# Peptides against a protein of PDB entry 7SFY, part 20

Target 1, 41 residues: chain A of PDB entry 7SFY
Amino acid sequence: ELFNLESRVEIEKSLTQMEDVLKALQMKLWEAESKLSFATC

## One batch from the design tools (peptide; aimed at target 1 L22 L29)

Design b2_p23_4 (made by RFdiffusion4)
Pose (drawn by RFdiffusion4):
Structure b2_p23_4 (pose): chain A 41 residues (1-41), chain B 38 residues (1-38), chain P 23 residues (1-23)
Amino acid sequence: as target 1 above (41 residues)
Amino acid sequence: FNLESRVEIEKSLTQMEDVLKALQMKLWEAESKLSFAT
Amino acid sequence: TKLEELKTKAEEIETKIEELKTK
């Protein structure tokens, strides 16, 4: 049970971490989309 | 992470791809740790 | 094309992260 809880803790910790990393990545990707979109009309 | 130039957009887009590639492995690692904890 | 590919991959990863949070 202890091992299970340690797992679930370290799992969902990096799940939020992956959430944070991706959504900043999605924001910069949007900037690039707008850039190449306006540039190539 | 620049978008001033086309050269920089290219370098920047590859970096984002390398980041996603790291995220995919981290997702799989999480899939397994969880499967092993049930 | 490259942006569309990266956007699809990012949406797919986000969906899988939300599926894992549901478990």

Design b2_p23_4_s1 (made by RFdiffusion4, then SolubleMPNN; from b2_p23_4, 15 letters changed; failed a check: too like the target's own chain)
Amino acid sequence: DRLTQLKDVLKALQEKLWELKKK

Design b2_p23_4_s2 (made by RFdiffusion4, then SolubleMPNN; from b2_p23_4, 16 letters changed; failed a check: too like the target's own chain)
Amino acid sequence: DRLKQLEDVLKALQEKLWELKKK

Design b2_p23_4_s4 (made by RFdiffusion4, then SolubleMPNN; from b2_p23_4, 17 letters changed; failed a check: too like the target's own chain)
Amino acid sequence: DRLKQLEDVLKALQKKLWELKQR

Design b2_p23_5_s1 (made by RFdiffusion4, then SolubleMPNN; failed a check: too like the target's own chain; its pose is not in this set)
Amino acid sequence: SLLERVTQLKDELWALQKKIEEL

Design b2_p23_5_s2 (made by RFdiffusion4, then SolubleMPNN; failed a check: too like the target's own chain; its pose is not in this set)
Amino acid sequence: SLLERATQLKDELWALQKKIQEL

Design b2_p23_5_s3 (made by RFdiffusion4, then SolubleMPNN; its pose is not in this set)
Fold by OpenDDE base, seed 2:
Structure b2_p23_5_s3 (fold): chain B 41 residues (1-41), chain C 41 residues (1-41), chain A 23 residues (1-23)
Amino acid sequence: as target 1 above (41 residues)
Amino acid sequence: as target 1 above (41 residues)
Amino acid sequence: SLLERATQLKDELWALMEKIRAL
């Protein structure tokens, strides 16, 4: 497998971006879960 | 081409960690969805 | 490859994001 500088930089940028999104999603999901309830009639 | 074994190992570890977090979030989403009721009465 | 693995993870993350936004 080629692991050149270009690939490394691209992967690192992607990882950083994904980390930011994951943090936001974790918070959003936690908030959603806290508000969700079984709706029964 | 610039190749760095240490950087590769670190990236692999980061990817693995993110995969684990993603799996956990997917499970939490499934749990949240299972609690949601879209039924109207 | 690592790049393919990263792109796949990003795609799965995007899919998860869309699912969460649909809640």
Scores: peptide ipSAE 0.512, ipTM 0.806, DockQ to the pose 0.184
OpenDDE base, seeds 1, 3, 4, 5: peptide ipSAE 0.480, 0.510, 0.507, 0.509; ipTM 0.793, 0.805, 0.804, 0.805

Design b2_p23_5_s4 (made by RFdiffusion4, then SolubleMPNN; its pose is not in this set)
Fold by OpenDDE base, seed 5:
Structure b2_p23_5_s4 (fold): chain B 41 residues (1-41), chain C 41 residues (1-41), chain A 23 residues (1-23)
Amino acid sequence: as target 1 above (41 residues)
Amino acid sequence: as target 1 above (41 residues)
Amino acid sequence: SLLERATQLQDELWALQEKIRAL
């Protein structure tokens, strides 16, 4: 398939941004789950 | 990496890895949401 | 295409982010 410089640069920038966000979200989700519990009634 | 073929292979691997991470986080989010319950007592 | 995959991944990440914020 076509893979030109313009697309590569755009994808690489996106990947860098998403990697940072994913790491942060992993931590936030872990924290959220640790605070949640099932009903006991 | 400036060579398009090598860059494409590397980007494909990165995209696949991030898709797998997203899938895992989506499953964990479902688990967290499933623990939420209404006060019925 | 790779660009389409990246765009879809970005959209899914955004949706996940919003879901987590809503907890």
Scores: peptide ipSAE 0.560, ipTM 0.831, DockQ to the pose 0.183
OpenDDE base, seeds 1, 2, 3, 4: peptide ipSAE 0.542, 0.558, 0.559, 0.546; ipTM 0.822, 0.832, 0.830, 0.825

Design b2_p23_6 (made by RFdiffusion4)
Pose (drawn by RFdiffusion4):
Structure b2_p23_6 (pose): chain A 41 residues (1-41), chain B 38 residues (1-38), chain P 23 residues (1-23)
Amino acid sequence: as target 1 above (41 residues)
Amino acid sequence: FNLESRVEIEKSLTQMEDVLKALQMKLWEAESKLSFAT
Amino acid sequence: RIEELREEIESTEERIEELKDTL
């Protein structure tokens, strides 16, 4: 039970971490999309 | 992470791909740790 | 949450490929 809880804690911790990393990545990706979109009309 | 030039967009897009590549492994690692904890 | 992250990752890869093709 203890091991299970330690797992679930470290799991969902990095899940939020992956959330934070991807959504900043999605924001910069949007900037690049707008850049190449406007540039190539 | 620059978009001033086409060269920088290219370098920046590859960096984002490398980041996603790391995220895919982290997602799989999480899939397994969870499967092993049920 | 894991499935949502997977879908977001796959969508982000597709968008990057579109940008590489445009470049």

Design b2_p23_6_s1 (made by RFdiffusion4, then SolubleMPNN; from b2_p23_6, 16 letters changed; failed a check: too like the target's own chain)
Amino acid sequence: MLEQLKEQLKALQMKLWELKSKL

Design b2_p23_6_s2 (made by RFdiffusion4, then SolubleMPNN; from b2_p23_6, 17 letters changed; failed a check: too like the target's own chain)
Amino acid sequence: MLEQLKQQLKALQMKLWELKSKL

Design b2_p23_6_s3 (made by RFdiffusion4, then SolubleMPNN; from b2_p23_6, 15 letters changed; failed a check: too like the target's own chain)
Amino acid sequence: KLEELKKQLEALQMKLWELKSKL

Design b2_p23_7_s1 (made by RFdiffusion4, then SolubleMPNN; its pose is not in this set)
Fold by OpenDDE base, seed 3:
Structure b2_p23_7_s1 (fold): chain B 41 residues (1-41), chain C 41 residues (1-41), chain A 23 residues (1-23)
Amino acid sequence: as target 1 above (41 residues)
Amino acid sequence: as target 1 above (41 residues)
Amino acid sequence: SLLKRATQLQKELWELQQKLQEL
């Protein structure tokens, strides 16, 4: 399988976008965990 | 800048890292859903 | 392939994002 410059650019743009999304998801998960508590009752 | 082996290796490393982070987040979300609830007590 | 891996990762990110909205 071969990749050309167009494919590389597409992947790199996708990677940048995914990195930003991952950071946002990490923050959202942290916020969710902060608002929730372990079930004790 | 054209596609070369070095660029490919870098992309593969980035993809692997993001896959690992995603798996970790998926596990954390599952744990949160399983163990946590809204504070009631 | 790299493109297939990236596409799959995007899909899984979307699914995780949707699941987080259920919390």
Scores: peptide ipSAE 0.573, ipTM 0.837, DockQ to the pose 0.185
OpenDDE base, seeds 1, 2, 4, 5: peptide ipSAE 0.567, 0.573, 0.572, 0.572; ipTM 0.833, 0.836, 0.837, 0.836

Design b2_p23_7_s2 (made by RFdiffusion4, then SolubleMPNN; failed a check: too like the target's own chain; its pose is not in this set)
Amino acid sequence: SLLKRVTQLQDDLWALQKKLQEL

Design b2_p23_7_s4 (made by RFdiffusion4, then SolubleMPNN; failed a check: too like the target's own chain; its pose is not in this set)
Amino acid sequence: DLLKRVTQLKDQLWALQQKLQEL

Design b2_p23_8 (made by RFdiffusion4)
Pose (drawn by RFdiffusion4):
Structure b2_p23_8 (pose): chain A 41 residues (1-41), chain B 38 residues (1-38), chain P 23 residues (1-23)
Amino acid sequence: as target 1 above (41 residues)
Amino acid sequence: FNLESRVEIEKSLTQMEDVLKALQMKLWEAESKLSFAT
Amino acid sequence: LLEKVEELKTKSEELETKIEELK
């Protein structure tokens, strides 16, 4: 039970971490999309 | 992470792909740790 | 480069969905 809880804790921790990393990545991606979109009309 | 030039967009896009590549492995690692904890 | 941006956008949305489902 203890091991299970340690797992679930370290799991959902990095899940939020993966959430934070991807959504900043999605924001910069949007900037590039707007850049190449306006540039190539 | 620059977008001033086409060269920089290219370098920046590859960096984002490398980041996604790291996220995919982290997702799989999480898939397994969880499967092993049930 | 725009095509690569569109591909990366699809991949990032699909990965976000998988992360949300796993969470």

Design b2_p23_8_s1 (made by RFdiffusion4, then SolubleMPNN; from b2_p23_8, 11 letters changed; failed a check: too like the target's own chain)
Amino acid sequence: LLERATQLKDELWALQKKIEELK

Design b2_p23_8_s2 (made by RFdiffusion4, then SolubleMPNN; from b2_p23_8, 12 letters changed; failed a check: too like the target's own chain)
Amino acid sequence: LLKRVTQLKDVLWALQKKIDELK

Design b2_p23_8_s3 (made by RFdiffusion4, then SolubleMPNN; from b2_p23_8, 12 letters changed)
Fold by OpenDDE base, seed 1:
Structure b2_p23_8_s3 (fold): chain B 41 residues (1-41), chain C 41 residues (1-41), chain A 23 residues (1-23)
Amino acid sequence: as target 1 above (41 residues)
Amino acid sequence: as target 1 above (41 residues)
Amino acid sequence: LLDRATQLKDELWALQEKIEELK
């Protein structure tokens, strides 16, 4: 199966955007986990 | 204009990779949420 | 492939919102 230019361009742009967001989310999640606390009482 | 098999396969692999990363982050988020505790003392 | 990418983007957005709520 083949796909057209319009779809490919849109997918590639989305992939680039999502890659950047994923990197940011990995960092944010790490920061969030480090700030979580356990019950002490 | 259509794109060939090699280009399609490359995009599919990229999507799969990002899906795997997303799934891993979702699991880590779940773990973080489960460890979150509210102060009661 | 386009539908797959769109769904992935939507899931990513949802995850982003959930992570922000942990702050």
Scores: peptide ipSAE 0.500, ipTM 0.822, DockQ to the pose 0.173
OpenDDE base, seeds 2, 3, 4, 5: peptide ipSAE 0.498, 0.499, 0.500, 0.496; ipTM 0.823, 0.822, 0.822, 0.822

Design b2_p23_8_s4 (made by RFdiffusion4, then SolubleMPNN; from b2_p23_8, 11 letters changed; failed a check: too like the target's own chain)
Amino acid sequence: LLERATQLKDVLWALQKKIEELK

## One batch from the design tools (peptide; aimed at target 1 M18, target 1 (a further copy) L15 M18)

Design b2_p24_1 (made by RFdiffusion4)
Pose (drawn by RFdiffusion4):
Structure b2_p24_1 (pose): chain A 41 residues (1-41), chain B 38 residues (1-38), chain P 24 residues (1-24)
Amino acid sequence: as target 1 above (41 residues)
Amino acid sequence: FNLESRVEIEKSLTQMEDVLKALQMKLWEAESKLSFAT
Amino acid sequence: SLLEKAKTLREKADALLTKIEELK
């Protein structure tokens, strides 16, 4: 039970971490999309 | 992470791909740790 | 080519985010 809880804790911790890393990545990607979109009309 | 030039967009896009590649392995690692904890 | 690549990365990023949300 203890091991299970340690797992679930470290799991969902990096799940939020992955959330934070991807959404900043999605924001810069949107900037690039707008850049190449406007540039190539 | 620059978009001033086409050269920089290219370097920046690859960096984002390398980041996604790291995220895919982290997701799989999480899939397994969880499967092992049930 | 750069715009097509950016769109492909978008599709991959959205699909990965869905999997991360489902797993969470």

Design b2_p24_1_s1 (made by RFdiffusion4, then SolubleMPNN; from b2_p24_1, 11 letters changed; failed a check: too like the target's own chain)
Amino acid sequence: DLLKRATQLKDVLDALQKKIEELK

Design b2_p24_1_s2 (made by RFdiffusion4, then SolubleMPNN; from b2_p24_1, 13 letters changed; failed a check: too like the target's own chain)
Amino acid sequence: DLLKRATQLEDVLKALMEKIRELK

Design b2_p24_1_s3 (made by RFdiffusion4, then SolubleMPNN; from b2_p24_1, 12 letters changed; failed a check: too like the target's own chain)
Amino acid sequence: DLLKRATQLEDVLWALQEKIEELK

Design b2_p24_1_s4 (made by RFdiffusion4, then SolubleMPNN; from b2_p24_1, 12 letters changed; failed a check: too like the target's own chain)
Amino acid sequence: DLLKRATQLEDELWALQKKIEELK

Design b2_p24_2 (made by RFdiffusion4)
Pose (drawn by RFdiffusion4):
Structure b2_p24_2 (pose): chain A 41 residues (1-41), chain B 38 residues (1-38), chain P 24 residues (1-24)
Amino acid sequence: as target 1 above (41 residues)
Amino acid sequence: FNLESRVEIEKSLTQMEDVLKALQMKLWEAESKLSFAT
Amino acid sequence: DRITTLRDEIESSEDRLTTLKDEL
């Protein structure tokens, strides 16, 4: 039970971490999309 | 992470891909830790 | 559910990067 809880804690911790890393990535990706979109009309 | 030039967009896009590549492995690692904890 | 959402978001982000490289 203890091991299970330690797992679930470290799991969902990095799940939020992955959430934070991807959504910043998605924001810069949107900037690049707008850049190449306007540039190539 | 620059978009001033086409060269920088290219370098920046590859960095984003490398980041996603790291995220896919972290996702799988999470899939397994969870499967092993049920 | 969170893991599946993250997977979908990653796949969508890859498609968008592929489109940007094609345009470049």

Design b2_p24_2_s2 (made by RFdiffusion4, then SolubleMPNN; from b2_p24_2, 17 letters changed; failed a check: too like the target's own chain)
Amino acid sequence: SRLKELKDVLEALQMKLWKAKSIL

Design b2_p24_3 (made by RFdiffusion4)
Pose (drawn by RFdiffusion4):
Structure b2_p24_3 (pose): chain A 41 residues (1-41), chain B 38 residues (1-38), chain P 24 residues (1-24)
Amino acid sequence: as target 1 above (41 residues)
Amino acid sequence: FNLESRVEIEKSLTQMEDVLKALQMKLWEAESKLSFAT
Amino acid sequence: RIDKLREEIEETEERLKELKETLE
């Protein structure tokens, strides 16, 4: 039970971490999309 | 992470792909740790 | 949450491919 809880804690911790990393990545990606979109009309 | 030039967009897009590649492994690692904890 | 992250990653990858094609 203890091991299970330690797992679930370290799991959902990095799940939020992955969330934070991807959504900043999605924001810069949107900037690039707008850049190449406007540039190539 | 620059977009001033086409060369920089290219370098920046590859960095983003490398980041997603790291994220995919982290996702799989999480899939397994969870499967092993049920 | 894991399935949502997987979908978001896949959509991001498609968007990056589209950007590389546009860049070419």

Design b2_p24_3_s1 (made by RFdiffusion4, then SolubleMPNN; from b2_p24_3, 18 letters changed; failed a check: too like the target's own chain)
Amino acid sequence: KLEELKEQLKALQMKLWEAKSKLS

Design b2_p24_3_s4 (made by RFdiffusion4, then SolubleMPNN; from b2_p24_3, 17 letters changed; failed a check: too like the target's own chain)
Amino acid sequence: KLKELKEQLEALQMKLWEAKSKLS

Design b2_p24_4 (made by RFdiffusion4)
Pose (drawn by RFdiffusion4):
Structure b2_p24_4 (pose): chain A 41 residues (1-41), chain B 38 residues (1-38), chain P 24 residues (1-24)
Amino acid sequence: as target 1 above (41 residues)
Amino acid sequence: FNLESRVEIEKSLTQMEDVLKALQMKLWEAESKLSFAT
Amino acid sequence: RIDTLRTEIEESEERIETLKETLE
C-alpha cells in the first residue's frame, strides 16, 4: 500500500510536470505557426 | 528558441520535437509505473 | 490524464511536421 502510494504520487507529479512542459511548448509552436503562416500568406 | 529567421525557426522546431520525444518516454514510464502499482 | 497528454503530444507533433513542411 505504501509503495503504491509513493508510485501514484511520483506519477501524477511528473504528469503535471509534463503538462507544464508541453503547454509552454504549444505556446511557442503557436508563435511559429503564426510566423510561417503570415510569411507564406 | 528564436523565430527571427528561418534558420532559427528550424533549430527551434527541432528542439520542440526533441522535447516531445522526451515527453513520450516520460509518458510511457508513467504508464508502466502505474500498471505495476495496481 | 495520461491519454490526454498522449493526444496533446500527437497534436503537437502534427503541428511541428506542418511547420517543417511550410518552412520547406

Design b2_p24_4_s1 (made by RFdiffusion4, then SolubleMPNN; from b2_p24_4, 19 letters changed; failed a check: too like the target's own chain)
Amino acid sequence: KLEELKAQLEALQMKLWELKSKLS

Design b2_p24_4_s2 (made by RFdiffusion4, then SolubleMPNN; from b2_p24_4, 18 letters changed; failed a check: too like the target's own chain)
Amino acid sequence: KLKELKEQLEALQMKIWELKSKLS

Design b2_p24_4_s3 (made by RFdiffusion4, then SolubleMPNN; from b2_p24_4, 19 letters changed; failed a check: too like the target's own chain)
Amino acid sequence: MIEQLKEQLKALQMKLWKLKSLLS

Design b2_p24_4_s4 (made by RFdiffusion4, then SolubleMPNN; from b2_p24_4, 19 letters changed; failed a check: too like the target's own chain)
Amino acid sequence: KLEELKEQLKALQMKIWKLKSLLS

Design b2_p24_5_s1 (made by RFdiffusion4, then SolubleMPNN; failed a check: too like the target's own chain; its pose is not in this set)
Amino acid sequence: LLKRATQLKDVLDALQQKLEELKS

Design b2_p24_5_s2 (made by RFdiffusion4, then SolubleMPNN; failed a check: too like the target's own chain; its pose is not in this set)
Amino acid sequence: LLERVTQLEDVLKALQEKLWELKS

Design b2_p24_5_s3 (made by RFdiffusion4, then SolubleMPNN; failed a check: too like the target's own chain; its pose is not in this set)
Amino acid sequence: LLERATQLKDVLDALQKKLEELKS

Design b2_p24_5_s4 (made by RFdiffusion4, then SolubleMPNN; failed a check: too like the target's own chain; its pose is not in this set)
Amino acid sequence: LLERATQLKDVLEALQKKLEELKS

Design b2_p24_6 (made by RFdiffusion4)
Pose (drawn by RFdiffusion4):
Structure b2_p24_6 (pose): chain A 41 residues (1-41), chain B 38 residues (1-38), chain P 24 residues (1-24)
Amino acid sequence: as target 1 above (41 residues)
Amino acid sequence: FNLESRVEIEKSLTQMEDVLKALQMKLWEAESKLSFAT
Amino acid sequence: EELLTKVKELKTKAEELETKIEEL
């Protein structure tokens, strides 16, 4: 039970971490999309 | 992470792909740790 | 044009990965 909890804790920790990393990545992707979109009309 | 030039967009886009590549492995690692904890 | 196609592909992959992370 202890091992299970340690797992679930370290799991959902990095899940939020992955959330934070991807959504900043999605924001910069959007900037590039707008850049190449406007540039190539 | 620049978008001033086409050369920089290219380098920046590859960096974002490398980041996604790291995220895919982290997702799989999480899939397994969880499967092993049930 | 090639860079824009690449941006769209990376956006699709990022949205699919976000969905998988939310489901997990």

Design b2_p24_6_s1 (made by RFdiffusion4, then SolubleMPNN; from b2_p24_6, 15 letters changed)
Fold by OpenDDE base, seed 3:
Structure b2_p24_6_s1 (fold): chain B 41 residues (1-41), chain C 41 residues (1-41), chain A 24 residues (1-24)
Amino acid sequence: as target 1 above (41 residues)
Amino acid sequence: as target 1 above (41 residues)
Amino acid sequence: EELLKRVTQLQKELWALMEKLRAL
């Protein structure tokens, strides 16, 4: 399949954006877990 | 071109890593939804 | 191309994860 400069730039831009979002989601999930407890009662 | 091929390999590597992280987060979120609740007891 | 397809799929799954997280 064609892999040209335009596709590369688009993919690299998307990767950077998604990496930032993933890190934010990891932090939010960690925070959510910290505010919750196992439903053991 | 070789430069695009080398960049493609690095992009594929990054994509694979992000796919793995995303899968792990999906599993953790499922666990949180299934096991966690606000502490009441 | 295959790489663009993978990116699109990741974006879709990321969106779904965001929605699930908001639902907690």
Scores: peptide ipSAE 0.586, ipTM 0.834, DockQ to the pose 0.165
OpenDDE base, seeds 1, 2, 4, 5: peptide ipSAE 0.583, 0.585, 0.585, 0.585; ipTM 0.831, 0.833, 0.832, 0.833

Design b2_p24_6_s2 (made by RFdiffusion4, then SolubleMPNN; from b2_p24_6, 14 letters changed; failed a check: too like the target's own chain)
Amino acid sequence: TELLKRVKQLQDELWALQKKLKEL

Design b2_p24_6_s3 (made by RFdiffusion4, then SolubleMPNN; from b2_p24_6, 15 letters changed; failed a check: too like the target's own chain)
Amino acid sequence: SELLKRATQLQDELWALQKKLEEL

Design b2_p24_6_s4 (made by RFdiffusion4, then SolubleMPNN; from b2_p24_6, 16 letters changed; failed a check: too like the target's own chain)
Amino acid sequence: SELLKRAKQLQDQLWALQEKLRAL

Design b2_p24_7 (made by RFdiffusion4)
Pose (drawn by RFdiffusion4):
Structure b2_p24_7 (pose): chain A 41 residues (1-41), chain B 38 residues (1-38), chain P 24 residues (1-24)
Amino acid sequence: as target 1 above (41 residues)
Amino acid sequence: FNLESRVEIEKSLTQMEDVLKALQMKLWEAESKLSFAT
Amino acid sequence: RIETLREEIESSESRIETLKETLE
């Protein structure tokens, strides 16, 4: 039970971490999309 | 992470792909740790 | 949450491929 809880804790921790990393990534991707979109009309 | 130039967009896009590549492995690692904890 | 992250990763990858194609 203890091991299970330690797992679930470290799991959902990095899940939020992955969330934070990807959504900043999605924001800069959007900037690049707008850049190449306007540039190539 | 620059978009001033086409060269920088290219370098920046590859960095984003490398980041996603790391995220995919982290996601799988999480899939397994969870499967092993049920 | 894992499946949401998977979908978001796959969507990001498609966006990056589209950007590289546009760049070419």

Design b2_p24_7_s4 (made by RFdiffusion4, then SolubleMPNN; from b2_p24_7, 16 letters changed; failed a check: too like the target's own chain)
Amino acid sequence: RLKELKEQLEALQMKIWELKSKLS

Design b2_p24_8 (made by RFdiffusion4)
Pose (drawn by RFdiffusion4):
Structure b2_p24_8 (pose): chain A 41 residues (1-41), chain B 38 residues (1-38), chain P 24 residues (1-24)
Amino acid sequence: as target 1 above (41 residues)
Amino acid sequence: FNLESRVEIEKSLTQMEDVLKALQMKLWEAESKLSFAT
Amino acid sequence: SEKLEELKEEAEEFEEKLEELKES
């Protein structure tokens, strides 16, 4: 039970970490989309 | 992470792909740790 | 532009899988 809880804790911790990393990645990707979109009309 | 030039967009896009590539392995690692904890 | 489309599709699919894993 203890091991299970340690797992679930470290799991969902990095799940939020992955959330944070991607959504900043999605924001910069949107900037690039707008850049190449306006540039190539 | 620059978009001033086409060269920089290219380098920046590859960095974002490398980041997703790391994220995919982290997702799989999480899939396994969880499967092993049920 | 094709590269951006690929990265966007991969990012959307990864987000969906992350949401499904949070629900697990």

Design b2_p24_8_s1 (made by RFdiffusion4, then SolubleMPNN; from b2_p24_8, 15 letters changed; failed a check: too like the target's own chain)
Amino acid sequence: MERVTQLKDVLKALQEKLWELKKK

Design b2_p24_8_s2 (made by RFdiffusion4, then SolubleMPNN; from b2_p24_8, 17 letters changed; failed a check: too like the target's own chain)
Amino acid sequence: MERVTQLEDVLKALQKKLWELKNK

Design b2_p24_8_s3 (made by RFdiffusion4, then SolubleMPNN; from b2_p24_8, 15 letters changed; failed a check: too like the target's own chain)
Amino acid sequence: MERVTQLKDVLEALQKKLWELKKK

## One batch from the design tools (peptide; aimed at target 1 E19, target 1 (a further copy) E19 L25 A32)

Design b2_p25_2 (made by RFdiffusion4)
Pose (drawn by RFdiffusion4):
Structure b2_p25_2 (pose): chain A 41 residues (1-41), chain B 38 residues (1-38), chain P 25 residues (1-25)
Amino acid sequence: as target 1 above (41 residues)
Amino acid sequence: FNLESRVEIEKSLTQMEDVLKALQMKLWEAESKLSFAT
Amino acid sequence: ALLERVEELKEKTEEFEEKLEELKE
């Protein structure tokens, strides 16, 4: 039960971490989209 | 992470792909740790 | 070519976000 909890803690911790990493990645991807979109009309 | 030039967009897009590549492995690692904890 | 690459990267990031949401559930 202890091991299970340690797992679930370290799991969902990096799940939020992955959330944070991606959504900043999605924001810069949007900037690039707008850049190449406007540039190539 | 620059978008001033086409060369920089290219370097920046590859960096984003490398990031996502790291995210995919982290997702799988999480898939397994969880499967092993049930 | 860069725009097509950006569109493909957008699809992959959306699919990965869906999988992360499902894993959180």

Design b2_p25_2_s1 (made by RFdiffusion4, then SolubleMPNN; from b2_p25_2, 14 letters changed; failed a check: too like the target's own chain)
Amino acid sequence: DLLKRVTQLEDVLKALQKKLEELKS

Design b2_p25_2_s2 (made by RFdiffusion4, then SolubleMPNN; from b2_p25_2, 14 letters changed; failed a check: too like the target's own chain)
Amino acid sequence: SLLKRVTQLKDVLWALQKKLDELKS

Design b2_p25_2_s3 (made by RFdiffusion4, then SolubleMPNN; from b2_p25_2, 14 letters changed; failed a check: too like the target's own chain)
Amino acid sequence: DLLKRVTQLEDVLWALQKKLEELKK

Design b2_p25_2_s4 (made by RFdiffusion4, then SolubleMPNN; from b2_p25_2, 15 letters changed; failed a check: too like the target's own chain)
Amino acid sequence: DLLKRVTQLEKVLWALQKKLDELKS

Design b2_p25_3 (made by RFdiffusion4)
Pose (drawn by RFdiffusion4):
Structure b2_p25_3 (pose): chain A 41 residues (1-41), chain B 38 residues (1-38), chain P 25 residues (1-25)
Amino acid sequence: as target 1 above (41 residues)
Amino acid sequence: FNLESRVEIEKSLTQMEDVLKALQMKLWEAESKLSFAT
Amino acid sequence: TERLTTLREEIEETEERLTTLRETL
């Protein structure tokens, strides 16, 4: 039970971490999309 | 992470792909840790 | 498990967007 809880804690911790990493990545990807979109009309 | 130039967009897009590549492995690692904890 | 599925879908969508940008570049 203890091991299970340690797992679930470290799991969902990095799940939020992966959430934060991606959504900043999605924001810069949007900037690039707008850049190449306007540039190539 | 620059977009001033086409060369920089290219370098920046590859960095984003490398980041996603790291994310995929982290996702799989999480899939397994969870499967092993049920 | 739902959070893992959501992250997988978001990653796949981001990859499709990056492929589009590569093609455009």

Design b2_p25_3_s1 (made by RFdiffusion4, then SolubleMPNN; from b2_p25_3, 18 letters changed; failed a check: too like the target's own chain)
Amino acid sequence: RKRLEELEKQLKALQMKLQELKEKL

Design b2_p25_3_s2 (made by RFdiffusion4, then SolubleMPNN; from b2_p25_3, 17 letters changed; failed a check: too like the target's own chain)
Amino acid sequence: RKRLEELKKVLEALQMKLDELRSKL

Design b2_p25_3_s3 (made by RFdiffusion4, then SolubleMPNN; from b2_p25_3, 16 letters changed; failed a check: too like the target's own chain)
Amino acid sequence: RERLEKLKEVLKALQMKLDELRSKL

Design b2_p25_3_s4 (made by RFdiffusion4, then SolubleMPNN; from b2_p25_3, 14 letters changed; failed a check: too like the target's own chain)
Amino acid sequence: RERLKQLEEVLKALQEKLRKLREML

